# Ledger of designs, part 91: peptides against a protein of PDB entry 5Z08

Target 1, 168 residues: chain A of PDB entry 5Z08
Amino acid sequence: RQKDEWAKKTSSLMKQLDWFIGEHLGAMLAAEELGGPVVGELMEIDPDDLSAGFNAHGKLKKATSQPDLDRRQRRIDDIWGPQDEQGQAHKRKRGADEALAASAEMRDLIEQLMNKLVEAGGDNSATYVEIPRESAAARFLVRSKVAMFHPNDARRLRLVDFGRDLDD
Target 2, 222 residues: chain B of PDB entry 5Z08
Amino acid sequence: GLPRLIDAIEEASKIPAKRRQTPIKPTIEKLTTHLYTHGASPDSLLRLADLLTLRNHLDQASLAAITRNLYPSSTVSDEVVLRFIGALGHGQLKPTLALQALFLRWLVMVYHLLENPGVLGQVYGVLFDLLDTAAIRPQLCHLLALVTRRKHVRPFRIQAILTLSRQTGGDPNLTGLLRVFKNYYPEIIVGDATKGRASAFKHPDPQWRQHLDEIQQRRSEA

## One batch from the design tools (peptide; made by RFdiffusion4, then SolubleMPNN)

Design b2_p14_1_s4 (from b2_p14_1, 7 letters changed)
Fold by OpenDDE base, seed 1:
Structure b2_p14_1_s4 (fold): chain B 168 residues (1-168), chain C 222 residues (1-222), chain A 14 residues (1-14)
Amino acid sequence: as target 1 above (168 residues)
Amino acid sequence: as target 2 above (222 residues)
Amino acid sequence: MSEFRLMIEKIAEL
């Protein structure tokens, strides 16, 4: 009975987390990766807004103005190579693809962090996940005080032990 | 003399601290005092670079103390530079990121003493690819600001620094490095996200510089 | 951020 209730609660929470990552957090993380605002300043970013780009203050640019990103990229392309005239449709698709990629990265990272915590059996030294890069996902987890970097190695990330910090 | 102190530390570095017959700390203090007073010759500098960059049983405080007192009495060879560059990045055999930051800071402070400043230009890609490592980014950007030439400013690196600058919320060190790039290509748009305060890349330690100059002057008089 | 943290805390306590 208790195991079944625990399994149901865990499953429900995981579904809620997956929903939150897919519907909200993924687009925000993609925005951060694409050079938008840091997650926490903007609560909702539409994938279409990712294609519109962000101003200097991390605010959404009005759809009518070519995103500074596009102007910057276009100018860089003008300097260094042919402009790929990727139409507006390709930009929207790219924004959606980046949001999906960011969602997948966050899900995978959380899963790895949780799995390592379980596998470590209380050994804090074994709870670290090696991250390939300092991603928006990793930074978000640290900012949220959910994860912490190893003090000597910023490529090693672990979940915060919420149980021990209460007893000290 | 300095060679004998290095010999003693090299031997002690092979042995775990708990198994040493004598504490190494007094010998480290003698070494750092000697380095502060006289600096390190090219030969001694190479040996110390190996002690600092290779995995051994020396404690982090001792390694940091040696690095902080690593005054060259002469020039810095390509070999010494490459030891420190080879120690950068992630890996079980590499020094801690905190120590790597000290190495990068040291390279900035001794840049004018390099026998061949071009050696850093040859490893530019290795340095540039480490910009994603937050712990060493400030010193790395400063070093890259010194090393960057027109040949290094490539489209993919411009895009990479712009992307990373955005991802970091406009790290002032990345903005500073992008301004260096802009000196070679004025048409590079440092977007409004980089309107943040750029680092001026000031000398990291004016007192260290002054003391280095005093050591270097004594060499010119000898 | 607070809700996200709470969700992860609850999952980790499970």
Scores: peptide ipSAE 0.133, ipTM 0.297, DockQ to the pose 0.232
Fold by OpenDDE base, seed 5:
Structure b2_p14_1_s4 (fold): chain B 168 residues (1-168), chain C 222 residues (1-222), chain A 14 residues (1-14)
Amino acid sequence: as target 1 above (168 residues)
Amino acid sequence: as target 2 above (222 residues)
Amino acid sequence: MSEFRLMIEKIAEL
């Protein structure tokens, strides 16, 4: 009975986490990976905002932005941007695809971190996941105080041991 | 002159390397030689900042070579500074983290030539929020050490840097920045995080400094 | 961020 209640509670929390990643966090992480704001500065990023681009300060490009920031974005668009309405649709689709990719990366990273924590059996040295890059997902977990990097190797990430702080 | 070299590089930067009719490397070498000898005017600095910070088809070695030779012949405008600050962070449109580290190093080395050092104080939050990026953290901490004023040392930033210091096992650059914070708020308990060796934030390149001084002196004599 | 942390903490405590 207690195990079943625990399993149900875990499942419910995992579903809530998955929902949060998919509906909110993925777009924000994608925005950061596309040169947008650091996740946590903006409350909500619409996938459409990913297509609008970001200023030098990671803020959404407002029409009233300083002419110099507009020059930068124009040059980027002149080099890399499609000109037509199809290009805007492609930008929106790309933004959505990047949000999905970021969501998948975050889910996978959390899963790996949790699995390593379980497998380590209390050995903190064995709890590290090797990450291929310092992603927005990895940085978000660290900023959220959910994960930490290895002191000597920024390619190694582990979950913060939340369990030990309760028993002491 | 320098403007024509920049024009040629700007045009070449729009074209993938495989589609260029002429190799750009000789033009980059001429540019870097010119920059080393004469420095860059404010107008040229702005154009070069755009080349360095905007996504284009220039190779990383060329961008790094330009950055290493980016000697101002005069002052550095707010606009130039903001171009480099705007290039920081993660993003497909952002320069590589290695290049961003060179930009931060450059800002440290030219800090005394800024027309308005206060501009960096205005973007302090943007800089501070990037401290979690390990690849740029050393140079970022050095820049923040120069920029930090009492108004920037807030409880949430103190807590953030303490937390990050724990998460990084006491990065000496973070410890150095915490010491700067402690200068404004002596009551900051840095605890075990400061038992480590703090970075002294020494000038990153004395030879570059000397050469910059020579370029700056020539302007004062003309 | 705080809510996310709490969710992960709760899951990790389980």
Scores: peptide ipSAE 0.134, ipTM 0.309, DockQ to the pose 0.272; fails the geometry check
Fold by OpenDDE base, seed 4:
Structure b2_p14_1_s4 (fold): chain B 168 residues (1-168), chain C 222 residues (1-222), chain A 14 residues (1-14)
Amino acid sequence: as target 1 above (168 residues)
Amino acid sequence: as target 2 above (222 residues)
Amino acid sequence: MSEFRLMIEKIAEL
């Protein structure tokens, strides 16, 4: 009974996670990869700063007038809104493809991180996953304090063992 | 005075209604009348919060009546807030969802009197995780709308609201909360399922507000 | 992020 409830809760959480990755996180990660706002760093950005938009370098612009808010909202609507026109369809398709790619990358990365944690059997040195690149997915996991890079090798990522940090 | 009324109710709350020597209703009426007239001090609020949130033998009507008359005469402490937050959710030892909705409504109405509004921000996750509970969702969304700061507007919470909005067929309270999120992140796409009516999160009880203001004004004149 | 973290934590505790 408890195992079945646990399995159901696990399955439900996995489905929720998968859904979250696929429907929202992938898109945000894709936006980050495309030079959009950094997922999670946006959380440290003051709301007033976000309203200012990003420059061509992804840096926060100074809060300029209302027109830039409309342009940013439009840009986001352009990234995610239903677009009827063929050229916007290509950008959307590309954005959707990038979101799918980012979602797949995040899913795979989480799966690898989880698998390594299980396989390591408590050996923290064995919990590292080698990542081919510092992706938006990897950075997001680190910013969310879900994962951490190896201190000497940014190509190695592991899950943070949260069970230990609550007892300190 | 108010402390003696609370004492009597606390003692009565330990005893099943059928075993009480005297009806508690007259004492509850005296309490609610006193609260309506004078409000509750911080110390009295804490004691009343315990009576409202801890499992006891008080009837739901009495608990609701106390909650509806729970006018702070001064500020609301973090401890009082945390008692009400701790009482939220599902559990055999928790108050009814109807009473929890009244607590959330109360927190909305007294939000400006919190000694530390940041305390609700600290428990934001706890509040947010209860959004799936339909019975408290309207008041919970309203409270979250007041409490939400940029630090709370996280991708996963955006997603959770969007998911829940789809699952609920576009609950206007969720749409309202998502609109609050959009104030911090204009880029949040409210999916087609959320193109519906958003709640404006108006004050739940203007008369209650006016009466609270009268009680609070007496404090400033003293 | 916190819920995501909590989801991952809960899954990792499994």
Scores: peptide ipSAE 0.140, ipTM 0.340, DockQ to the pose 0.263; fails the geometry check
Fold by OpenDDE base, seed 2:
Structure b2_p14_1_s4 (fold): chain B 168 residues (1-168), chain C 222 residues (1-222), chain A 14 residues (1-14)
Amino acid sequence: as target 1 above (168 residues)
Amino acid sequence: as target 2 above (222 residues)
Amino acid sequence: MSEFRLMIEKIAEL
């Protein structure tokens, strides 16, 4: 009975988290990863807003045609590129794809962090996940005080131990 | 005059120090004294930029001494600027990183004398991509702080600075550059990793500035 | 952010 209630509660919370990541956080993380506004100060970024790109004030810019910068720059230029109708559809699709990628990265990172916490069995030194890159997802977790970097290694991330902070 | 001194140094720069018949140091001292007193004309400045940026047999101390006395008597051309920018980065044919830092410092100090300040904006990407080079980062951030316009503040660059700031433990020069970016995009969250002390990008050498102003004034009166 | 943190906290306590 208690295990079943725990499993139901866990499943419900995981669904809520997955919904939040997919519907809201993914687009904002994609914006940050693309060098838009940092998640937490901005309100909901519509994926359509990502496709329009950001102006020099961090506001959505209407798409302007600048040439062959780096693939991420092309993504930004595709987000920020010219407003033609065919360009808008491709931009919307690309914005959606980046939001999906950011959502997947956040889900995977949270899963790894939680798994390491369980595997560590109370050893805080074993709770670190090695991250291949500093992502918008990793940054968001740290800013949200959900995770922390290793003090000497920015490639190692762990969940904040919420249980110990309650006993102190 | 200055052209003859440059001629002598150009010829000496083609020859390894061990094979020179005469020491070049006295000629370098005459050059630096002349530059300190009169400054360099646009034509002389271009020739000196080539001596400083192109691979030759001049020693690092001589190159540094010329750079420290490189007072423009007039304006600084786009060509001179591009010589110094082209000399930045890693490579066997490029000047040492220590000398590159002096070039960036010089560009900061003469920024107001550029014939076309927009030239630095055109090479903004080249400058920005060098931010990972720790040895030149302080002067590079200062120059970028002067050059940055709204068009340069792009999402990928915001992210790149944020990432690099965290990797460096919050380099105050990167934090200073992020504040400049935030002036154009107030919504940029300078995350907690960037809450550190920002560089104020003060003039690198007030005495050099004063002496430059004196050289510039003498030319306006002539 | 606060809601997200609370969600993660609740999941981690589980």
Scores: peptide ipSAE 0.138, ipTM 0.294, DockQ to the pose 0.229; fails the geometry check

Design b2_p14_2_s1 (from b2_p14_2, 9 letters changed)
Fold by OpenDDE base, seed 5:
Structure b2_p14_2_s1 (fold): chain B 168 residues (1-168), chain C 222 residues (1-222), chain A 14 residues (1-14)
Amino acid sequence: as target 1 above (168 residues)
Amino acid sequence: as target 2 above (222 residues)
Amino acid sequence: SAEVLQRLLELELK
């Protein structure tokens, strides 16, 4: 009975998490990857502000016409750039594609982190996932205090085990 | 008239109280009486917003009295709104947090008179970032509850509210704001944070509202 | 663990 209730609760939580990732978090992570505001940093991303793109410091670029916009900046400009109907459709599609990609990356990362936590059987050294890059997803999990980097290796990420980290 | 009263107060605001030749309190009382009776025009509101938000030598009691009687006789411009928003937060040049709370309360009470309610949506991030400031949080949550649209309900903001809610032991105002967020996204898992007491964000001052309505009605009849 | 998921959800929701 308790296991079944736990399984149902876990399944419900996973569905809710999946929804949150898909509907909300993916778009924000995509914005961060595109040089937008860091999730949790107070940037007024007005849709109009997202249209101007972000500088290397995550601040809105003034609408200067210069062509050599980084691929990420093009994606922001494609998400928020000029209102031509075809441009808007391509822009919306590209923004949706980036949000989907960010959602997929977050889902995959969470799945890996959870699987490693289960497999480790309580060995904290075995709970680390190797991440190929410091993604917006990884940074988000760390900022949210859900995950931690290995103290000596920023390529290794683990879930914070709130049950065990109280005993150590 | 009201412009002359504002002129006198503006000049007095440049001078420390100890160096004033005449006490300003009688002029403040005349101003507040005039505001209570007639309200403030858009031009007068802007001038008063500057007096309230810019660092000057006016005492806190006078600033609070002006704010409590700041009845618009007409609409509230974006410029007036932005003066009050710009006055929020921490800093030596900022008004006191107590006065900022009165400004936020005022914005809540005059929200329906804004020329462009969308202006608050444009500065949504600035407002949202101040939620950690406990002294202004109740009024800030109320204002955000009015301003929040689907575009503002972002995962990081959902997260920030939930984090802050846990850190504050479930502040009812944060719970209330999170319920507003949930109206746009019902699937937001608020967990136990929404099981707590939530603020209903009722009008802060029904008597002030009634008096504002009387001032506004006189304008429509003129 | 359901707690990690709950915390992830609380953190995603947080």
Scores: peptide ipSAE 0.031, ipTM 0.259, DockQ to the pose 0.031; fails the geometry check
Fold by OpenDDE base, seed 1:
Structure b2_p14_2_s1 (fold): chain B 168 residues (1-168), chain C 222 residues (1-222), chain A 14 residues (1-14)
Amino acid sequence: as target 1 above (168 residues)
Amino acid sequence: as target 2 above (222 residues)
Amino acid sequence: SAEVLQRLLELELK
């Protein structure tokens, strides 16, 4: 009975998390990957905001009326940015694709972390997932105190075991 | 002398702590005391660099203690520098990130004693590509701030720093490095997030510097 | 695992 209730609760939470990742977190993570704000500073990032790009503050480029700063930033983006001559429609599509990619990366990372926790059978040394890069997804989980890096290897990430870490 | 102490530690480093006939800690303490008092010759520095950078059975506290007392009595060779640079990054054979941060800090503190400062410029790309590693980023940015020349300030690196700075919420060390880049290319818009407190890249340990100067001065008198 | 997910959700709802 308790195992079934736990499984149902876990399944429900996973569905809610999947929804949250798809609807909100994916866009925020994509924004962070694109050099936007760190997740938690902006609660809602519209895909259109991703297409508009972020200022050097990670804030949405407001259509600020100061033409000179925008011209200089455009010049820098033109000089140093990818020469995406691609029209506004391609930028919007790219923003949506990046949000989907970020959502997929977060889902995959959570799945790997959970699977390793189950497979480890209580061996903390076996709970680490090897991450290819310090992604926005990985950073988010660490900032949220849900995951932690290996003390000696920042490519190894594990879930924080709230049950065991209280007994040690 | 120092060579005999290094010999003893090198031999002990090959053996797991539980299998050593004698505790290594007293020998490490003698080594660190000797290094503090006299510094390390170029030959001793190379041997110690190998001891610090190669995987062995020495404990992290001992390695850190040696690194903290690694005063050059003379110059620092390219070979010594390259040993420490080669020890950076991720990998099972690499030192811990905490120890790597100490190595980078050491390189910053001895930068003025390098026989050829240009060697760091040659490995600039290797250093730059490690900026995503948060544990070593503060010291890495400081070292890069010393090493950066116009030839290193390339479009892709400017973009990489800007991107990483945004991703990190404006890490002061990245902002500091971006200001160094801006000295070569004033047109780089360090956005208002970079109006944040840039690291001034101050000397990380004034007491260590003073003691280094005392050791270096004794060499000039001999 | 359920507690981890719950904390993730609680952090996002705040």
Scores: peptide ipSAE 0.030, ipTM 0.270, DockQ to the pose 0.021
Fold by OpenDDE base, seed 3:
Structure b2_p14_2_s1 (fold): chain B 168 residues (1-168), chain C 222 residues (1-222), chain A 14 residues (1-14)
Amino acid sequence: as target 1 above (168 residues)
Amino acid sequence: as target 2 above (222 residues)
Amino acid sequence: SAEVLQRLLELELK
């Protein structure tokens, strides 16, 4: 029963996380990979501000009244795309593709990190995932204090064990 | 070996510089060279922490030199951490704020080597209450950014950071810490006072990190 | 965003 409740809760959380990654985090991570603002460093960027675009100096342009999703896409597009309609469409598509890629990378990384934590059975030395590159996803998890790099190997990432801190 | 060097420095630390029969500087240089080459064992690290944190007759340059070369060869115990935390703040018996900043920087750089990172969470309040001390604030915010968990993000602390941020004209380190808080409570309204560049809390010294990694790798091979 | 992720991850790790 508890295992099933845990599994259901984990599944629900993973769905919520998946949604969050897909709807919000993926685009922000993609922006970071593309040389945009670092996720978590610019958390003052209201989704509206993310949507308004950054100027060449990294400052937010004034928010126009357009919906949040369209504004994010437009901001990425305004930074990297040609000024023509075709360029905007290509830029939107590229931004969407990059957001999807970043979302997939984040999902995969979280899954690997969670799996290693479970497999390690309490051995912290066995909780490290080997990462092929320092991605925006990996950096985000570290900045968020969800994950930590191995001190001697930046290719090894583990989840921060929050469970021990809660039982004490 | 390192223990003998520490013994000599401990003895010399009890005597004012003007009354020492022999200059301590050559022994400090030997110590720092040894630390740079081999790092400090847990036992040596504790002894060095006492030398650094307790009032003695060592000069500030020597203390700073030891701190800059304080590479752990192994883990960092709770006792060592608590020595450095206990040395923070204002008081005649406390180390200088400049040295305290070096201690905080050191704790940031060795955070991953702590035997129990939770020890810093237990003293979170002590650390947080020092945020008004401008001289140590950058390193303190960085350490707090590492240590902060949801349990630490309390309404009074949120308000304290917001207030201090306004008072400091938006210190980027406070803005960075507030972003860490916002990572636990997104509903935290980061007001106009936090409009600005937040500190990313990047590693303070990449070369020091690399050298630490080399020392730690030798331990894993032994 | 980071907060939601961290909160979600903290909840999953509980």
Scores: peptide ipSAE 0.027, ipTM 0.300, DockQ to the pose 0.042; fails the geometry check
Fold by OpenDDE base, seed 4:
Structure b2_p14_2_s1 (fold): chain B 168 residues (1-168), chain C 222 residues (1-222), chain A 14 residues (1-14)
Amino acid sequence: as target 1 above (168 residues)
Amino acid sequence: as target 2 above (222 residues)
Amino acid sequence: SAEVLQRLLELELK
């Protein structure tokens, strides 16, 4: 009974997480990968503010015409700047593709992390997943205190086992 | 007056809530109202700092309410600052991390009223070593951003922030602090871990600032 | 696993 309730709860949570990743988090992670704001701070950003781009300080840059925009700021402006209808369609498509890619990366990473946690059978040393890069997804999980990097190897990521920390 | 209110709260703080003859809440409300209206003198600030930082029987809501209304009517002494700094970190005798965050926020908001801003520079190491404490990190980074001078920007601290930034997935507050460091040493390469947004360390409460300015202005006219 | 998911979801609901 308890296992079945746990399984149902876990399944429901996974579905909600999948929905959240697909509908919201993927786009935010993609924005972060593209040099946009960090996930979690984005929720406070008006969509209209996203269109204005961010300066090197993470502040909305006023549309000042100065040519020496740092390559990164240009990328943000290129991502969010008003382009012609064709440019907007291509931009929307690219944004959607990046969001889908980020969503897939996040899902895969969570799956790997969960699988390793289960496989490790309580051995914390065996819970690490090798990550090919420090992605926005990986950073998000670490910021959220859901995952931790290995102290000496930023390519190794594991889930935080909250069950153990409560018993100590 | 304010001293009598503090006296009553000090006495009540010695007694568990269940054993008090009278509810303390009305007295706390009177105190906070007084603080909001008049601010706290240096002497009153010290007494209130002790009430806020020392273990007593006051509830967290009362402590938070006092902290939110802790307007200095004058300057903030080194002793008051050191009380709040001493209350930071982990320990059973220390205030909750939530309250510590409020203290750090308060220190940020009253930084310009410190009798000796250098006192925070003297305890820079203590503050810096608490950066791993996530619950207070935002306010701590903000305070450090104000306090940091060239003498504090050392290679080991740069490396410590870089390491912690990686370990935290690029906490924006750490990135903000690294930017402050970079102002003193432009050659600091903020690695890929810091490609994220940096905190701008804006004033935590503009309304609180305005009200503080009004209280301080009354002092200058007296 | 459920707790991890719950925390992730709680972060989103805030």
Scores: peptide ipSAE 0.031, ipTM 0.464, DockQ to the pose 0.056; fails the geometry check

